# Peptides against a protein of PDB entry 1IK9: the designs that were tried, part 4

Target 1, 211 residues: chain A of PDB entry 1IK9
Amino acid sequence: MERKISRIHLVSEPSITHFLQVSWEKTLESGFVITLTDGHSAWTGTVSESEISQEADDMAMEKGKYVGELRKALLSGAGPADVYTFNFSKESCYFFFEKNLKDVSFRLGSFNLEKVENPAEVIRELICYCLDTIAENQAKNEHLQKENERLLRDWNDVQGRFEKCVSAKEALETDLYKRFILVLNEKKTKIRSLHNKLLNAAQEREKDIKQ
Target 2, 207 residues: chain A of PDB entry 1IK9 as posed
Amino acid sequence: MERKISRIHLVSEPSITHFLQVSWEKTLESGFVITLTDGHSAWTGTVSESEISQEADDMAMEKGKYVGELRKALLSADVYTFNFSKESAYFFFEKNLKDVSFRLGSFNLEKVENPAEVIRELIAYALDTIAENQAKNEHLQKENERLLRDWNDVQGRFEKAVSAKEALETDLYKRFILVLNEKKTKIRSLHNKLLNAAQEREKDIKQ
Target 3, 195 residues: chain B of PDB entry 1IK9 as posed
Amino acid sequence: MERKISRIHLVSEPSITHFLQVSWEKTLESGFVITLTDGHSAWTGTVSESEISQEADDMAMEKGKYVGELRKALLSVYTFNFSKESAYFFFEKNLKDVSFRLGSFNLEKVENPAEVIRELIAYALDTIAENQAKNEHLQKENERLLRDWNDVQGRFEKAVSAKEALETDLYKRFILVLNEKKTKIRSLHNKLLNA

## One batch from the design tools (peptide; aimed at target 1 I191)

Design b1_p8_6_s4 (made by RFdiffusion4, then SolubleMPNN; from b1_p8_6 with V2L L8E)
Fold by OpenDDE base, seed 3:
Structure b1_p8_6_s4 (fold): chain B 211 residues (1-211), chain C 211 residues (1-211), chain A 8 residues (1-8)
Amino acid sequence: as target 1 above (211 residues)
Amino acid sequence: as target 1 above (211 residues)
Amino acid sequence: SLLDSFRE
């Protein structure tokens, strides 16, 4: 089961923050449980897949698009843009919500809720879920922080090895050239010495021919 | 202001999860506000720095050690080890908690609470704080995840450059040796050619002397 | 190249 809790403001009670809990299995399209609370009373309703399909048909909206709007309205809460307006009658237990566009407001959906007999249990479970979610998110954050610190160390280590490899490549090239210059100079000296011996031998032969 | 909410179980009501909220300024030692709720009723008390000091003195405990025990008891909740036991009388509004060691249980502290007139407001504010904390932790988690992905990319990039540098170093060494062998062989061939010319010149001179 | 200077 997936769950989302959001703050909402009811048009009838704009000064009292309400909480909208939506719980569903795998996909919101398969149906969901909606729970509303003001911190004292609670109201719950179950919305079936058939009811979601009927509401989409009544709106002449494609089901996937309708479920997408339900997700934005019910799971994101009233975003800072007040794009969604929530209404609830405590007398009739009728909940409905509207999407407010620039020039058009329209009802997205409506649900009949039932008043919960023991609202304290629902509220306690809601707070427990919030505390569990906080603990899980903290554990994930601590894990990610430790992993980031590990990755940063590993990056610094390979960066340092890379810099050493670059320097070692340049040093190797320079050292090899120096060593080869020495050996080549020895061979050049031997070539020059042999040329001088040939020149001397030619000069001696020219002297021997000149008696 | 810092705040922590924890689940606790009261000895008098072990089947009903209670919530213990502690709020303080900078340090718990400077005093705190304690709030208890069962999701229907709420009770609040203020504990001053002087009361904390007096409780430490009454326990013959160093203040820093006492505050350390308060932090473990009140901010961590009943850890899985049931090291702390919580008691609350709804009639007297007296809250106290004990530390349970293997062979010793002792009272850590006690507070007089007052019943809140509008518990729904306290409960709504508590849920709001939980939802805010969830949102903040989610934003931190998303940031850390993006940074983790960045660090992993950066690590892969430098690792790939390092591997290319290693291969390029080995290739450079091999290429330089091959090129130098070619040049050295040319010089050796020239030395051999000059030696043969010297030998021929010596043989011709020996013929000219015999002749 | 440095190698060309060695051919000489």
Scores: peptide ipSAE 0.030, ipTM 0.860, DockQ to the pose 0.745
OpenDDE base, seeds 1, 2, 4, 5: peptide ipSAE 0.029, 0.030, 0.029, 0.028; ipTM 0.860, 0.860, 0.860, 0.859

Design b1_p8_7 (made by RFdiffusion4)
Pose (drawn by RFdiffusion4):
Structure b1_p8_7 (pose): chain A 207 residues (1-76, 81-211), chain B 195 residues (1-76, 83-201), chain P 8 residues (1-8)
Amino acid sequence: as target 2 above (207 residues)
Amino acid sequence: as target 3 above (195 residues)
Amino acid sequence: SSMVPAPS
């Protein structure tokens, strides 16, 4: 059981703001209850599933395509106008295309015997919604703060692992360099003795 | 300017639900407006900064402690009474085995209740809209952080596994370069022996 | 208290 409460402007009353409450079960296609309120009175109407299928036929529209139009218009490039007569309780709305507009929906609403009960329930539903949302935003705020920390934690763990690797790398190289360079000292020494021995022979050949 | 709308029950009408709307600027301490509505009529009252502190004195409570009790009682066990004939509104606090009058307001019946009711409903719808948008922004940040975390965690796994492959990998190379030096040394020694 | 057909 779902519902949407939207605010709307009626052409015959651009001064005051009205509210439209649409409620259904699962889908609009299966039917819906519509209620209009000015904060004092309330007018209600129902639209059955069969009535929706028939209206879609009378409008030369694919049924799902028609329900889509109802969703855009009633549940809040698509321009829609709303009219209501308190004297007749007739409620209709049109879709305004380029130079051509057409009747999209019409409802004979009935004035409600207990407007206050309807208005109180509506406000109550809104307050419950505000409440459910806050609880959710709080749950997400905490999850947010947890992740901000869990990142900072592992980020530090990362920097440490990298810094430990660099310290170890330079440490290993330092030892290597020492050993390698000691050998080089021997090579240079041997290499130079050899040279010396070559120059000694060369001297015996020459004298 | 902030406001809180609470659903309450009056002692003289546990059947019907009323709505209490409290509005203020910065803190209740500087005064506030309280409105009571049953969805048909509405009663309003203004409580000045001067009256509030005055009440803090009649009680002998720090203006802070007193405002604190109001926040708990009015912004949502607290009991509420209202007489439509006198427009007098008062509420009490109920503890174990005792109760006491906590405060009261002389409200006045509003001339155009529908206007008040319409504004209240409008506020709720805006609040629902803003809250749903924030639920989206925070939902995405929760996603970005989830992804960012997996990233770094992966970097950590890769980094630690590198530090553990380093000693073994670098030592092999060192053996290679070192074995070259030795060969040279042997050759040189052998040449020297020649001569 | 129902839907009214659209005018032809």

Design b1_p8_7_s1 (made by RFdiffusion4, then SolubleMPNN; from b1_p8_7, 4 letters changed)
Fold by OpenDDE base, seed 2:
Structure b1_p8_7_s1 (fold): chain B 211 residues (1-211), chain C 211 residues (1-211), chain A 8 residues (1-8)
Amino acid sequence: as target 1 above (211 residues)
Amino acid sequence: as target 1 above (211 residues)
Amino acid sequence: SHMIPVPK
């Protein structure tokens, strides 16, 4: 089961933060349980897939688009304060929410809720879920931090090896060229010496022929 | 202000999860506010630095060690269930907790609490803090995840450059040696040719002298 | 529920 808790303000009680819990299986489209609380009282309702389909049809909206709007309204919490308006009558237990456009507001959805007999249990479970989510997120955060530190070390190691490889390549090239020049110069000197010996021998023979 | 919320079970109400909030400035040693709730009622007390010092003295414990035990009891939540026992009288508003050792339990601390007149406000604020903490931790997790993905890309990039550098170094060495061998062989061939010419010239001169 | 656009 997936769950999201968000803060909302009711039009009737704008100074009192309410908490909207939505719980669903797999997808919000398959239906969900909605729970509203003010930290003292709680109200719950089940919204079926058929109700979601009917609300989408009544809105002349494609179901996936409608569910997308439901997700924004009910799961995003207080997004920019002005986009969604939440209304609840504690007397009728009728919950509805509106999407505020520039020039129009329209009812996005409505639900009949039931007052929970033991709101303390629902509130405790909600707080438990928050604390579990905090603990899970902290554990994930610590894991990601350690992994980040590992990756940074591994990057520095490879970077240092790369820099050493570059320097070693340049040094190797320089050394090979130096060695090559030395040997080449030796061979050039030997060739010059042999040519001079040939020239001298030819000059001596030409002298011996000239007597 | 720092805050920690934890789940506890009271000896008197082991089936009912309670929530223990501790709020402090800078260090727990300077004093803290404790809030207990069952999701319906709330109780609050202020623990001063002087009370912490007195409790440490009464225990014949060094203050820093005592505060260390307070932190484990009050902030760690339900650690291994058996180490700390929480007791609260709703009638006397007396809260105390014990550390359970193998063969002994001892009172680690005690606080007088006051029943909060409007527990719903305290509960709402507690839930708000949990939701804020979730949001902050989620944002941090998303940041760390993105950074982790970045570092992994950067590592792959440097690794690929390093492998190319290694291959390029080996190729360079091989190429330089091949070129060197070619030029060296040419010079060796030239030296051999010049030596043969010198030998032939010497043999011809020796024939001319014998002639 | 009919989308009754309430004009502001």
Scores: peptide ipSAE 0.010, ipTM 0.859, DockQ to the pose 0.114
OpenDDE base, seeds 1, 3, 4, 5: peptide ipSAE 0.000, 0.000, 0.000, 0.000; ipTM 0.853, 0.854, 0.854, 0.854; seed 5 fails the geometry check

Design b1_p8_7_s2 (made by RFdiffusion4, then SolubleMPNN; from b1_p8_7, 5 letters changed)
Fold by OpenDDE base, seed 2:
Structure b1_p8_7_s2 (fold): chain B 211 residues (1-211), chain C 211 residues (1-211), chain A 8 residues (1-8)
Amino acid sequence: as target 1 above (211 residues)
Amino acid sequence: as target 1 above (211 residues)
Amino acid sequence: SHAIPVPK
């Protein structure tokens, strides 16, 4: 089961933070359980896939698009932009929410909730879920942090090897050139010496022929 | 203000998860506020630095060590090891906790709490804190994940450059050796040719003298 | 029920 808890404000009780829990299996489209609490009372309702489909049809909206709007409204909470307005009557247990556009508001969905007899249990379960989520996220953070530190070390090691390889390549090239220049100069000197010996021998022979 | 929320079980109510919130400024040693809730009622108490010192003295424990045990008991919750037992009387509002060793249990601390008149507000604030902590941890997780992905790319890039550098070094060495061997062989051939010319010239001169 | 857009 997937779950999301968000803070909302009700139009009727704008000073009281309410918590909207939505829980679902697989996809929100398949239906969900909605729970509303003010930290004292709780109200719950099950929204079926058929109800979601009916609401989409009643809105003349494609189901996937409607579910996309449901997800934004119910799972994101009241984002800072007052894009969604939440309404709940404790008397009728009727929950509805509206999307606020610039010039128009429209009801995005509505649900009948039931007052939970033991709200403390629902609240405890909600807090437990929050604490579990915190613990899981902390463990993930610690894992990711350790992995970052590992990757950074590994990067530094490879970078250091790369720099050493570059320097070693340049040093190798320089050393090879120096060695080869030395050997080539020796061979050039030997060639020059042999050429001079040939010239001298030819000059001596030309002198011996001229007597 | 720092805060930690943990789940505990009371000896008197082992089937009911309770939530222990501890909030403090700077250090736990400087005092803290303790809040206990069962999701319906809440109880709070302020523990002063002087009370912490007195409890440490009464236990004949060094204050820092005592605060270390307080931190384990109150901030870690009931870890899986039943090392700490929590007790609360709703009638007397007396909260105490014990450390369980193998053969001995001892009271680690005790606090007088007061029943909160508006537990819903305390519970809402606690849930808000949990949700904020979840959001912060999620943002941190996303950041760390993006950084991991960056570091992994950067590592792959440097690794690929390093491998190319290694291959280029080997290729350079091989190419230089091939070129130099070619040039050296040419010079050796020229030296051999010049030596043979010198030998022939000497043999011809020796024939001309014998003639 | 048709989501009747309510003008603001």
Scores: peptide ipSAE 0.010, ipTM 0.862, DockQ to the pose 0.111
OpenDDE base, seeds 1, 3, 4, 5: peptide ipSAE 0.000, 0.000, 0.000, 0.000; ipTM 0.856, 0.856, 0.856, 0.856; seed 1 fails the geometry check

Design b1_p8_7_s3 (made by RFdiffusion4, then SolubleMPNN; from b1_p8_7, 5 letters changed)
Fold by OpenDDE base, seed 1:
Structure b1_p8_7_s3 (fold): chain B 211 residues (1-211), chain C 211 residues (1-211), chain A 8 residues (1-8)
Amino acid sequence: as target 1 above (211 residues)
Amino acid sequence: as target 1 above (211 residues)
Amino acid sequence: SRAIPVPK
């Protein structure tokens, strides 16, 4: 079961923060349970997939688009200010909400709720869910933080190995060239010595021919 | 202001989850506000630094150690099961809690609370704080997740550069040795050619003398 | 019948 709690303000009680809980299985489109509370009283209703479908049809709206609007209204809590307006009658237990566009407002949904006999239990369960969600999010934060610290260490290790590899490549190139030059110079000296011996032998033979 | 909400069970109402809110400035040692609720009624008390000091003295406990025990009892919510026992009289508004050790239990603290006239406001504020904390923790989770993904990409980039550097070092060494062998072979061939010319010149001179 | 969109 998925659950979302949001803060809303009712048109009838604009100074009192209300809490709107929506609970659903897998997808909001399959229906949901709605719970409203003011911290003293609670009201609950169940909205079926058939009611959602009928509401989409009554609005001449594609069902997926309609569910997308329901999700924004009922699960997003604070949309941009004044995009959604919430109304509830404690007398009739009738809940409805409107989408406010620039030039037009329209009723997005309406539900009949029932007053909960034991609102304290609903409020306690709602607070329990909030505290569980806080604990889960904190555990996730601690996990992500530890992983971030691990990845940063691993990055620094690889970076340091990379820098050492670059330096080792340059040092290897320099050393190989130095050794190469040394051996080439030895061979070049031997070639020069052999050339000089050939020149001297040729000069001696030319002297022997000239008596 | 720091705040912690925890779930507790009262000895008087073991089937009803209560919520213990503790609010403090900077350190719990400087005093705190305690709020208890069952989701219908609320009770509040203020505990001063002087009361905390007096409680530590009455217990013959070092103040920092005593505050450490208060923190475990009042802020940790679910300690290990049965380590802390909470008691509250709705009649006397007397709240006390005990630490349960293996062979002994002792009263860790006791506070006089006052019944809140508007418990719904306290409950709404408590739920608001929970929802704000959820939103903050979610934003932190999203930030840490994005940073984790960044660090993982950066690690993969440096790792790939490191592997390329290793391969480039080995390729450079191999190429330099191949070039070195080629030039050495040319010089060795030139040395052999010059030696053969010297041998031939010496043999010709020996023929000219015998003649 | 859902209320017809009322212009603001």
Scores: peptide ipSAE 0.018, ipTM 0.863, DockQ to the pose 0.112
OpenDDE base, seeds 2, 3, 4, 5: peptide ipSAE 0.010, 0.000, 0.000, 0.000; ipTM 0.862, 0.856, 0.856, 0.856; seeds 3, 4 fail the geometry check

Design b1_p8_7_s4 (made by RFdiffusion4, then SolubleMPNN; from b1_p8_7, 5 letters changed)
Fold by OpenDDE base, seed 2:
Structure b1_p8_7_s4 (fold): chain B 211 residues (1-211), chain C 211 residues (1-211), chain A 8 residues (1-8)
Amino acid sequence: as target 1 above (211 residues)
Amino acid sequence: as target 1 above (211 residues)
Amino acid sequence: SHLIPVPK
């Protein structure tokens, strides 16, 4: 089961933060349980897939688009304060929310809720879920931090090996060229010496022929 | 102000999860506010630095060690269930907790609490803090995840450059050796040719002298 | 179609 808790403000009680819990299986489209609390009282309602389909049809909206709007309204919490307006009558237990556009507001959805007999249990479970989510997120954060530190070390190690490889390549090239220049110069000197010996021998023979 | 919320079970109400909030400035040693709630009622108390010092003295414990035990009891939540026992009298508003050792339990601390007149406000604020903490931790997790993905890309890039550098070094060495072998073989061939010419010239001169 | 535009 997936769950999201968000803060909302009711039009009727704008100074009192309310908490909207939505719980669903797999997808919000298949239906969900909605719970509203003010930290003292709680109200719950089940919204079926058929109700979601009917609300989408009544809005002349494609179901996936409608569910997309439901997700923004109910799961995003207080987004920018002005986009969604939440209304709840504690007397009728009627919950509805509106999407505020520039020039028009329209009802996005409505639900009948039931007052929970033991709101303390629902509130405790909500707090438990928050604390579990905090613990899970902290554990994930610590894991990601350690992994990040590992990757940074591994990057530095490879970077240092790369720099050493570059330097070693340049040094190797330089050393090879130096060694080869020396050997080539020796061979050039030997070739010059042999040519001079041939020239001298030819000059001596030409002298011996000229007597 | 720092804050920690934890779940506890009271000896008197083991089936009911309670929430223990501790709020402090800088260090727990300087004093803290404790809040207990069952999701319906709330109780609060302020623990001063002087009370912490007195409790440490009464325990014949060094203050820093005592504060270390307070932190484990009050901030760690339900650690392994058996190490700390929490007790609260709703009638006397007396809260105390014990550390359970193998063969002995001892009172680690005690506080007088006051029943909060508007527990809903305290509960709402507690839930708000949990939701804020979730949001902050989620944002941090998303940041760390993106950074982790970045570092992994950067590592792959440097690794690929390193492998190319290794291959390029080996190729360079091989190419240089091949080129130099060719040039050296040419020079060796020229030296051999010049030596043969010198030998032939010497043999011809020796024939001319014998002639 | 419960687009009741509540006029502001």
Scores: peptide ipSAE 0.008, ipTM 0.859, DockQ to the pose 0.097
OpenDDE base, seeds 1, 3, 4, 5: peptide ipSAE 0.000, 0.000, 0.000, 0.000; ipTM 0.853, 0.853, 0.853, 0.853; seeds 3, 5 fail the geometry check

Design b1_p8_8 (made by RFdiffusion4; failed a check: the pose's geometry)
Pose (drawn by RFdiffusion4):
Structure b1_p8_8 (pose): chain A 207 residues (1-76, 81-211), chain B 195 residues (1-76, 83-201), chain P 8 residues (1-8)
Amino acid sequence: as target 2 above (207 residues)
Amino acid sequence: as target 3 above (195 residues)
Amino acid sequence: SSEALEES
């Protein structure tokens, strides 16, 4: 059981703002209840599933395509106009295309006997919604703060692992260098003794 | 300018639900407007900064402690009474085995209730709209942080596993380079023996 | 020696 409460402007009353409340079960296609309120009175109407299918036929529209139009217009490039007569309780709305507009929907609403009850329930629904949302935003704020920390934690764990690697690498190399360079000292020494022995032979061949 | 709209029950009409709307600027301490509505009529009252502090004196409470009680009672066990004839509104606090009048306001019936009711409904719809938008922004940040975390965690797994492959990998190379030096040393020695 | 011999 869902609902949408939207504010709308009627052509015959651009000064005051009205409110439209549409409620259904699962889908608009199966039918819906529509209520119009100016904060004092309320007018209500119902649209059955069969009435929707028929209206789509009379409009030469694919049924789902027609319900889509109802969703854009009633549940808030697509321009829509709304009219209401308090004298007749007739409510209709048109889609305004280029130079060509057409009747998209019409409802004969009935003035409600208990406007206050309807208005109170509407406000109550809105306050419940505001409440459910805040609880959700708080749950997400905490999850946000948890992740901001869990990242900073691991980020530090990362920097430490890298810094530990660099310390270990340089440490190993330092040892290597020492051993390698000791050998080089022996090589140079041997290499030079050899040279010396070569120059000594060379001197015996020459004298 | 902030406001809070609470649903309440009056002692003289537990059947119907009323709505209490409290509005202010910065803090209740500087005064506030309170509106009571049953969806048909509406009663309003203004409470100045001067009256509030005055009440804090009559009770001998720090203006802070007194405002604190109002926040708990008016912005949402607290009991509420209203007489449509007198327009007098008062509320009490109920503890274990005792109750006491906590405050009161002389409200006045509003001339155009529909206007007030319309503004209240409009505010609620805007609030719903803004809250739904924030729920989206925070929902995405929750996603970005979830991804960013997996990234770094992966970097950590890779980094730690590298530090553990380092000693073994570098020692092999060192053996290789070292074995080259020894060979040279042997060959030199052997040459020297030649001579 | 062997070259001294030889020359010689």

Design b1_p8_8_s1 (made by RFdiffusion4, then SolubleMPNN; from b1_p8_8, 8 letters changed; failed a check: the pose's geometry)
Amino acid sequence: DELEELLE

Design b1_p8_8_s2 (made by RFdiffusion4, then SolubleMPNN; from b1_p8_8, 7 letters changed; failed a check: the pose's geometry)
Amino acid sequence: KKLLEELA

Design b1_p8_8_s3 (made by RFdiffusion4, then SolubleMPNN; from b1_p8_8, 7 letters changed; failed a check: the pose's geometry)
Amino acid sequence: EKLEEELE

Design b1_p8_8_s4 (made by RFdiffusion4, then SolubleMPNN; from b1_p8_8, 7 letters changed; failed a check: the pose's geometry)
Amino acid sequence: EELEELLS

## One batch from the design tools (peptide; aimed at target 1 R192 H195, target 1 (a further copy) V183 K190)

Design b1_p9_1 (made by RFdiffusion4)
Pose (drawn by RFdiffusion4):
Formats: sequence, C-alpha cells, structure tokens
Structure b1_p9_1 (pose): chain A 207 residues (1-76, 81-211), chain B 195 residues (1-76, 83-201), chain P 9 residues (1-9)
Amino acid sequence: as target 2 above (207 residues)
Amino acid sequence: as target 3 above (195 residues)
Amino acid sequence: SAEKAETYS
C-alpha cells in the first residue's frame, strides 16, 4: 500500500497551492484513489483497473504506456496542466505538446464529509515519513563514521607495513655490502700480487 | 529559522489527534511561535525572549534549565490540555506518583486556518524531499568508502606479503653475486700458484 | 484576502 503526496497548481487558482494525494496497491495499473485538498476541504475519487484499461483504449494508447503517463503526471519534456471546478467537483489534466495538447485524465471527485479527518491523516503520514527517513539517515551517518575510521585504521596499518619493509631492505643490503666488499679487497690484493709476479718474470726475460 | 511538528493528544479529546508546530530562530531561548491545529482550525501564540526569561524567574530556574524542559515537552510523559472556548493551552509533567503544571500559553484562533495548514503540509513535503536527497548522498559515500577500504586493505595484504618474501629473495641474489667473487678469488689464487 | 476568498468559496 503506497502513496504519493504532491503539490499542484490549478489553472483556475494560480494563487493558492493545492495538494494531491494518490494511493494504490503494488501498481497504478490495478487502480488508485485520488484526493485533492486545499487545506480546508477535500475531494476524493477512485479509478478501477478496468476503468484504466478502458480509458487507455479510448485514448488509442498501449495500457502500460498510458499508466506511464499517469505516473509522470500524478506521482510527480513532459508538460502537464491541471483543472478543477469546485462547483462541479470535476478534475481533469492535459498533456501539453507542441501546439497540440490533449485530455490525459478526467475524474468526477466527490466533496468529502470529513475534510479534517482526511487532512489529519495526510499530515500524519507525512510526519511518519519524515521520521522513518531520519532514522535511516542516522543509521547511515553512523555507518559513514565507522568506515571513515576503519579506513584510517587500515591506512595506518599499511604505512607501517611499507615502512617496515624499507627498514628491513636497507638493513639486509648493508650487511651484504660489507661481505661483498671484503672479498673485493682480497681480489684486488691477489690481482696486484699477480701483476707483480708478471713484471718480475718480464724483468728476467729482459736481463 | 527552525521548526518542529509534533503529533499530540489532548486530555479532553483522546479520540482526535492534534498537531503542535513550534518555530524559532537559533534557540527557543530567544522566543518562539507555537501553533495548534486539528486540520480544520488553528490557534497560535508568540512567546517573546522577554516572557521566557520572565518565566525562568517565576520558577527560580536557570533560563537554560527551564528552556530545556520546554524542548523536551514541546519538540517531542508529558500531558497536554486545550480549551477551545478559552484558547488556553497548558501541559504538565507526570512522574512516579506526581504531576505538575509545566507551562501554559494563551493562544488565539487563527483567521485563515487553511493557509496555516497548507504551509504546514508544504513544509513536510519539502522536508521529505530534502531528507530523501541526503539519504542518497550518504548512501553513495557509504559506497565510496566501502570501495576505498577494500582498495587499501588489498594494498596492505600485498605489502605485508612482500615484506615476508624479501629476506628469502634478496639472500639468493646475494649468494649469487658472492659466489662470483669467490670464483675470482680461486682463479686468482690458482694463477698465483702457477707462477 | 483574495486567497482566503478562493479557499472558502
């Protein structure tokens, strides 16, 4: 059981703002209840599933395509106009295309006996919605703060692992260099003794 | 300018639900407007910064402690009474085995209730709209942080596993380079023996 | 005033 409460402007009353409340079960296609209120009175009407299928046929439209138009217009490039007569309780709305507009929907609403009850329920629904949302935003705020920390934690764990690797690498190399260089000292020594022995032979050949 | 709309029950009409709307600027301490509505009529009252502090004196409470009680009672066990004939509004606090009048306001019936009711409904719809947008922004950040975390965690897994492959990998190379030096040393020694 | 008149028409 869902609903949407939207504010709308009627052509015959651009000064005051009205409110439109549409409620259904699962889908608009199965039918819906529509209520119009100016904060004092309320007018209500119902549209059955069969009435929707028929209206789509009378408009030469694919049924789902027609319901899509109803969703854009009633549940808030597509321009829509709304008219209401308090004297007849007739409510209709048109889609305004280029130079060509057409009747998209018409409802004979009935003035409600208990406007206050309807208005109170509507406000109550809105306040409940505001409440459910805040609880959700709070749950997400906490999850947000938890992740901001869980990242900073691991980020530090990362920097430490890297810094530990660099300390270990340089430490290993330092030892290596010492041993390798000691050997080089022996090589140079041996190499030079050899040279010396070559120069000694060379001197015996020459004298 | 902030406001809070609470649903309340009056002692003289537990059947119907009323709505209490409280509005202010910065803090209740500087005064506030309170509006009571049953969806048909509406009653309003203004409470100045001067009256509030005055009440804090009649009670002998720090203006802060007194405002604190109002926040708990008016912005949402608290009991509410209203007489449509006198427009007098008062509320009490109920503890274990005792109750006491906490405050009151002389409200006045509003001339155009529909205007007030329309503005109240409009505010609620805007709030719903703002809140739904924030729920989206925070929802995405929750996603970005979830991804960013997996990234770094992966970097950590890779980094730690590298530090553990380092000693073994570097030692092999060192053996290789070292074995080269020894061979030279042997060769040189052997040459020296030649001579 | 005109808005009140339209509301309570």

